# Peptides against a protein of PDB entry 3C2G, part 177

Target 1, 209 residues: chain A of PDB entry 3C2G
Amino acid sequence: IRTFDLLGLLLHDSDAIDGFVRSDGVGAITTVVQYPNNDLIRAGCKLLLQVSDAKALAKTPLENILPFLLRLIEIHPDDEVIYSGTGFLSNVVAHKQHVKDIAIRSNAIFLLHTIISKYPRLDELTDAPKRNRVCEIICNCLRTLNNFLMMWIPTPNGETKTAGPNEKQQVCKFIEIDILKKLMSCLSCEGMDTPGLLELRSTILRSFI

## One batch from the design tools (peptide; made by RFdiffusion4, then SolubleMPNN)

Design b2_p30_8_s3 (from b2_p30_8, 15 letters changed)
Fold by OpenDDE base, seed 3:
Structure b2_p30_8_s3 (fold): chain B 209 residues (1-209), chain A 30 residues (1-30)
Amino acid sequence: as target 1 above (209 residues)
Amino acid sequence: SESLKERLQKAAKEQDEAFDKVVEEYLASL
């Protein structure tokens, strides 16, 4: 725990973060969070989030790391773990086709739906810190899903991947009325990036309507 | 004009049916 907190303090610039990632720092964190200690898992996932936009991650093999993290998010009810994990996921899949493919093969689309499904509507949450954290989680899920959808949008050059039938079916679940209500409830939160959320959601809806 | 955010915040303080209506109106606008 203290080691991860200290590492988080030292990883204050992009060069330090890239150095950590190049030294298999993400793999090291992933190894440590295999121990069934909630505080350690929370601290490790938070550190993963802090390095999740590192340029060096584009050269880091994520085939073993990403499925493990997705499983960790699936089995842990801890909002801080889910927040950090979905944040990590959203950042690492951005502009990285190979990482998107790993995530999708690891059932990430279904996991994102499961995460949104398990939370109530945000307007039903009276505790503001809890409501805001859940909103951030849902936004991370939407950002991740949008990054997946971008693979299936035709480029000006006519090159596009096609979503498989299973992926299409899983994405269609995000336009179900109960899911849409939960997604809309994020707009009721104060201090959230409402324009960004609306854009992401509109892209999702337009991709399947 | 009231923003979608303001409408949702208002509807969230009202009955569930008001929130559902805002969602339905948004969906119809897509």
Scores: peptide ipSAE 0.086, ipTM 0.677, DockQ to the pose 0.030
Fold by OpenDDE base, seed 4:
Structure b2_p30_8_s3 (fold): chain B 209 residues (1-209), chain A 30 residues (1-30)
Amino acid sequence: as target 1 above (209 residues)
Amino acid sequence: SESLKERLQKAAKEQDEAFDKVVEEYLASL
């Protein structure tokens, strides 16, 4: 715990973060968070989030890391773990096709739907800190989904990947009314990444046209 | 509501402006 907090304080610039990642820091965190200590898991996932946009991650094998993290998020109903984990996921899949493929193979689409489905609508949350955290989680999930959907949108050159039948079925669940309402409720939240949610809108449109 | 779902699904097959209108109407209803 304290070690991760101290590391988080030292990882304040991109070069330090890249250095940590190049030294298998992500693997080290994932090893440590295997211990059944909730505070350690929270701290480790938070540190993962802090390094999740590192350029060095493009060269880091994530085949063992992503399935582990997804499982961790699945089994821990802790909003802080889910927040950090979905944040990590959303960042690591960005602009990295191979990482998207690992996540999808690891049932990420279904997990994202499960996460969003478990949370109430934001308008039903009276506690502002809880509401904000839930909103951030939903946005992380939706941003991750957007990154997946973009793989299946035709490019101007006519090249596109085709979603598998299972992926297509799982993606179709995100146009369920309750999911759409949660997306729309996020648009009503102050301080949210409205551009990112609007990008998801455009991606949904393109995916179902 | 199912009506909102149908409207959103319809709007998703039309233009971005149609989707935006449905979203705006929904947000105004909150």
Scores: peptide ipSAE 0.021, ipTM 0.437, DockQ to the pose 0.028
Fold by OpenDDE base, seed 2:
Structure b2_p30_8_s3 (fold): chain B 209 residues (1-209), chain A 30 residues (1-30)
Amino acid sequence: as target 1 above (209 residues)
Amino acid sequence: SESLKERLQKAAKEQDEAFDKVVEEYLASL
């Protein structure tokens, strides 16, 4: 815990973050968070989020790291772990096709749906800190999903990948009315940027129907 | 005209049925 907090203070610039990632810092964190200590897991996932946009991650093999993190998020009932983990996921899949493919093969789409399904609508949350954290989690899920969907949107000049039948089925779950209500409840939160939320349904329909 | 955000914020302070109605109206407009 204290070590991760100290590392987080030292990792304040992009060069330090890239240096940490090049030194297998992500692998080191994932090794440490395998211990059944909730505070350690929370601190480790927070540090993962902090380094999740590092340029050096494009050269880091994530084949073992992503499945582990996805499983950790799936089994750990901690909003801070889920926040950090979904934030990490959204950043690492951005602009990296091979990482998107690893995440999708690791059942990431279904996990994102499971996460959103677990939380109530934001308007049902009276505690503002809790509501804001849940909103951030949902936004991380949506950003990740949008990053996946962008692979399957036709571009004027490029061969687009087609989503498999399983991926299509999993994406279709996000247009269920109860899910859409939860997503739209993010718009009720003040000060939150909800990237792509209003376009999500349209994007899903254009991509898969 | 009131924005979708403002409508949802208002409905969120009312009953659940008000929120659901705003969502349904939005979905029907798509």
Scores: peptide ipSAE 0.096, ipTM 0.702, DockQ to the pose 0.029
Fold by OpenDDE base, seed 1:
Structure b2_p30_8_s3 (fold): chain B 209 residues (1-209), chain A 30 residues (1-30)
Amino acid sequence: as target 1 above (209 residues)
Amino acid sequence: SESLKERLQKAAKEQDEAFDKVVEEYLASL
């Protein structure tokens, strides 16, 4: 626990973060969070989030890391773990086609739907800290989903990947009324990217309906 | 005109049916 907190204190500059990532620091964290200690898992996932924008991650093989992290988020009902893990996922898939492909093959789209499905509407949460954390989790899920959808949007150059039938079906679940109500409830939260949420919703509808 | 955000924020303070109506109206507008 203290080791991850200390590492987090040392990893404040981009060069230190890149150095840690180049030294397989993400793999090391992933190894440590396999131990059934909730505090250790929470601290490890928080540290993953802190290094998730590292330039060195573009050269880091994530084939073993992402499936493990996705499984960890799936089985761990801790908002802090889910927040950190979905934040990590959102950042690592950004602008990285190969990482998006790994995440999708690892059932990430369905997991994002499952995460959103587990939380109530934000207006049903009276505790402001809890509501804000759930809002951030949903935002991380939506940003990740948007990053996936961007692969299937036609580029001006005419080369577009097509979503597989399973991926299309999984994305269509985000238009279910109960999911939509939960997503729309995020518009009630301060600091929510309202244009981004509406754009994502429009993109889902245009691409898959 | 009241923004979608303002309508949702208002409806979220009202009954669930009001919120559902705003969502349905939005979906029908897409």
Scores: peptide ipSAE 0.100, ipTM 0.701, DockQ to the pose 0.029

Design b2_p30_8_s4 (from b2_p30_8, 16 letters changed)
Fold by OpenDDE base, seed 5:
Structure b2_p30_8_s4 (fold): chain B 209 residues (1-209), chain A 30 residues (1-30)
Amino acid sequence: as target 1 above (209 residues)
Amino acid sequence: MESLEERLRKAQEEQDKAFDKVVEEYLKSL
């Protein structure tokens, strides 16, 4: 716990973060967070989030890391673990086709739907810190979904990956009215990137129309 | 044959209608 907090303080610039990632720092964190200690898991997932935009992750094998993290998020009801884990997932799949493919094979689309489905609507949350954290989680899930959907949008050159039948079925769950209502509720949260959420909305709608 | 511009305009209008429907359904649920 304290070691991850201290390490997080030392990882204050992009070069330090890249150095940590090149030294298998992500693998080291995942090795530690396998122990059944909630405070350790929280601290480790927070550190994963902190390094999740590192350029060195493009060269890091994630085949063992992503399935483990997805399973961790699936089994932990802890908002801080879910926040950090979905934030890591959202950042690590960005601009990396290979990582998107690993996440999708690891049932990430269904997990994102499950996470959004388990949380109440934001208007039902009277506690502002809880409401903001749930909003951030839903936004992380939706941003990750957007990164997946972008693979299946036709490019001007007519080259597009087609979603498989299973992926298409999993994506179709996000047009459920309750999911769309939760997406809309995030647009009303203070301090949210409203332009980014509207761009995401645009991508989602274009995938179903 | 519809121009590319006209196809893009129609797709945007369909998207806007789909969004307005989601907003309306959300507001009805409050």
Scores: peptide ipSAE 0.016, ipTM 0.370, DockQ to the pose 0.024
Fold by OpenDDE base, seed 2:
Structure b2_p30_8_s4 (fold): chain B 209 residues (1-209), chain A 30 residues (1-30)
Amino acid sequence: as target 1 above (209 residues)
Amino acid sequence: MESLEERLRKAQEEQDKAFDKVVEEYLKSL
């Protein structure tokens, strides 16, 4: 715990973060969070989120790390673990086709749906800290989903990946009325990326076409 | 016989209407 807090204080700039990632820091965190200690898992996932946008992650093998993190998020009911883990996922898949492919093969689309399904509508949450955290989690899930769907949109060059039938079926779950209501409830949150939600709407609708 | 393009257009319009209805219902609940 204290070691992760100290590391988090030292990782204050992009060069320090990239240095940590190049030194297998992500692998080190994932090794430590295998211990069944909730405080340690929470602190480790928070540190993963802090390094999740590192340029050095493009050169880091994530084949063992990403499935482990997805499983960790699946089994932990802790909002802080889910927040940090979905934030890490959202950032790490950005602009990295090979990482998107690992996440999708690791059932990430279904997991994102499961996460959103576990939370009530934001309007039903009276506690402002809880509501804000749930909103951030849903947004992390949506950004991740958008990053996946964008792979299947035709580029001007005619190069498109085709979603498999299972992936298409899993994506179809996000247009369920209960899910759409939860997505729309995010528009009531301050600082929400409303353009990003509208982009996701457009991307979802285009993906069913 | 309805063209594939016309079927896709209709499916898009149905999905748009379904989404817009969810948005409208949500906005009415505020």
Scores: peptide ipSAE 0.024, ipTM 0.414, DockQ to the pose 0.020; fails the geometry check
Fold by OpenDDE base, seed 4:
Structure b2_p30_8_s4 (fold): chain B 209 residues (1-209), chain A 30 residues (1-30)
Amino acid sequence: as target 1 above (209 residues)
Amino acid sequence: MESLEERLRKAQEEQDKAFDKVVEEYLKSL
């Protein structure tokens, strides 16, 4: 625990973060969070979030790391672990096609739906700290979903990856009325607006064309 | 017999209407 907090204080610049990632720091954290200690898991996932924008992650093999993290988020009920893990996922898949492919093969689309499904609407949450944390989790899920959907949008160069039938079926679940109502409740949070949700909707629908 | 393409088009139109209704209801509540 204290070691991860100290590492988080030392990893405050991009060069230190890249140095840690190049030294298999993400693999080291992933090994340590296999121990069934909730405080250790929280601290490790928070440190993963802090290094999630590292440029060195584009050269790091994530084939063993991402499936493990996705499984950890799936089975762990802790909002802080889910926040950190979905934040890591959203950042690590950004602009990295090979990482998106690993996450999708590891059932990430279904996991994002499961996470959104288990939380109430934000207007039902009276506790402001909890409401804000749940909003951040949902925003991380939406950002990750957008990053996946962008792979299936036709580029001007005619290179379009097609979503498989299973991926299409999983994406369809995000346009269910109960999910849409939860997504609309995010408009009460800073950084979410109606144009952004309409863009996500348009992107989902275009993935079936 | 309805083509797969026509079934997909109809499903998309129903989803469009459902989403637009949710947006409209939310905007009326502000």
Scores: peptide ipSAE 0.020, ipTM 0.427, DockQ to the pose 0.020
Fold by OpenDDE base, seed 1:
Structure b2_p30_8_s4 (fold): chain B 209 residues (1-209), chain A 30 residues (1-30)
Amino acid sequence: as target 1 above (209 residues)
Amino acid sequence: MESLEERLRKAQEEQDKAFDKVVEEYLKSL
């Protein structure tokens, strides 16, 4: 716990973060969060989120790290772990085709749907801190989904990856009425990534027409 | 002459209408 808080204070610039990631810092965190301590898991996932935009992550082997994190998010009911883990996922898959492929093979699309489905609608949450945290989690999931869908949109150059039949079926679950209502509820939240959610709507439109 | 910002706003409103139509047609198919 205290060590992760101290590391989070030392990792204040991009060069320090890249240095930590090059030194297998992400692997070290994922090793430590295997211990069944909720406070340690929270602190470790928070630190993962802080380094999730590091340029050095494009050169790190994520084949073992990413499936482990996805499993941790799947089994852990803690909103702070889910927030940090989905935040890490959304950042790490951005602009990295190989990382997207690892996440998809690790059932990430289904996991994102499962996470969104477990939370109530934002209009049903009376506690403002809880509502804001749930909104952030849903936004992280939707941003990650957008990053996946963008792979299957035809480019002007005629090269497109085709989603498999299972991936297509899993993607179709995000146009279910309950998921769409949760997306619309996020658009109504002040201070949210409204541009990112509008980009997802655009991506969904292009994927289903 | 319409500003670039106003053109972007109108394009977004058109996209929103197209999206809402796709959602409506999908929900009718269920």
Scores: peptide ipSAE 0.019, ipTM 0.364, DockQ to the pose 0.038

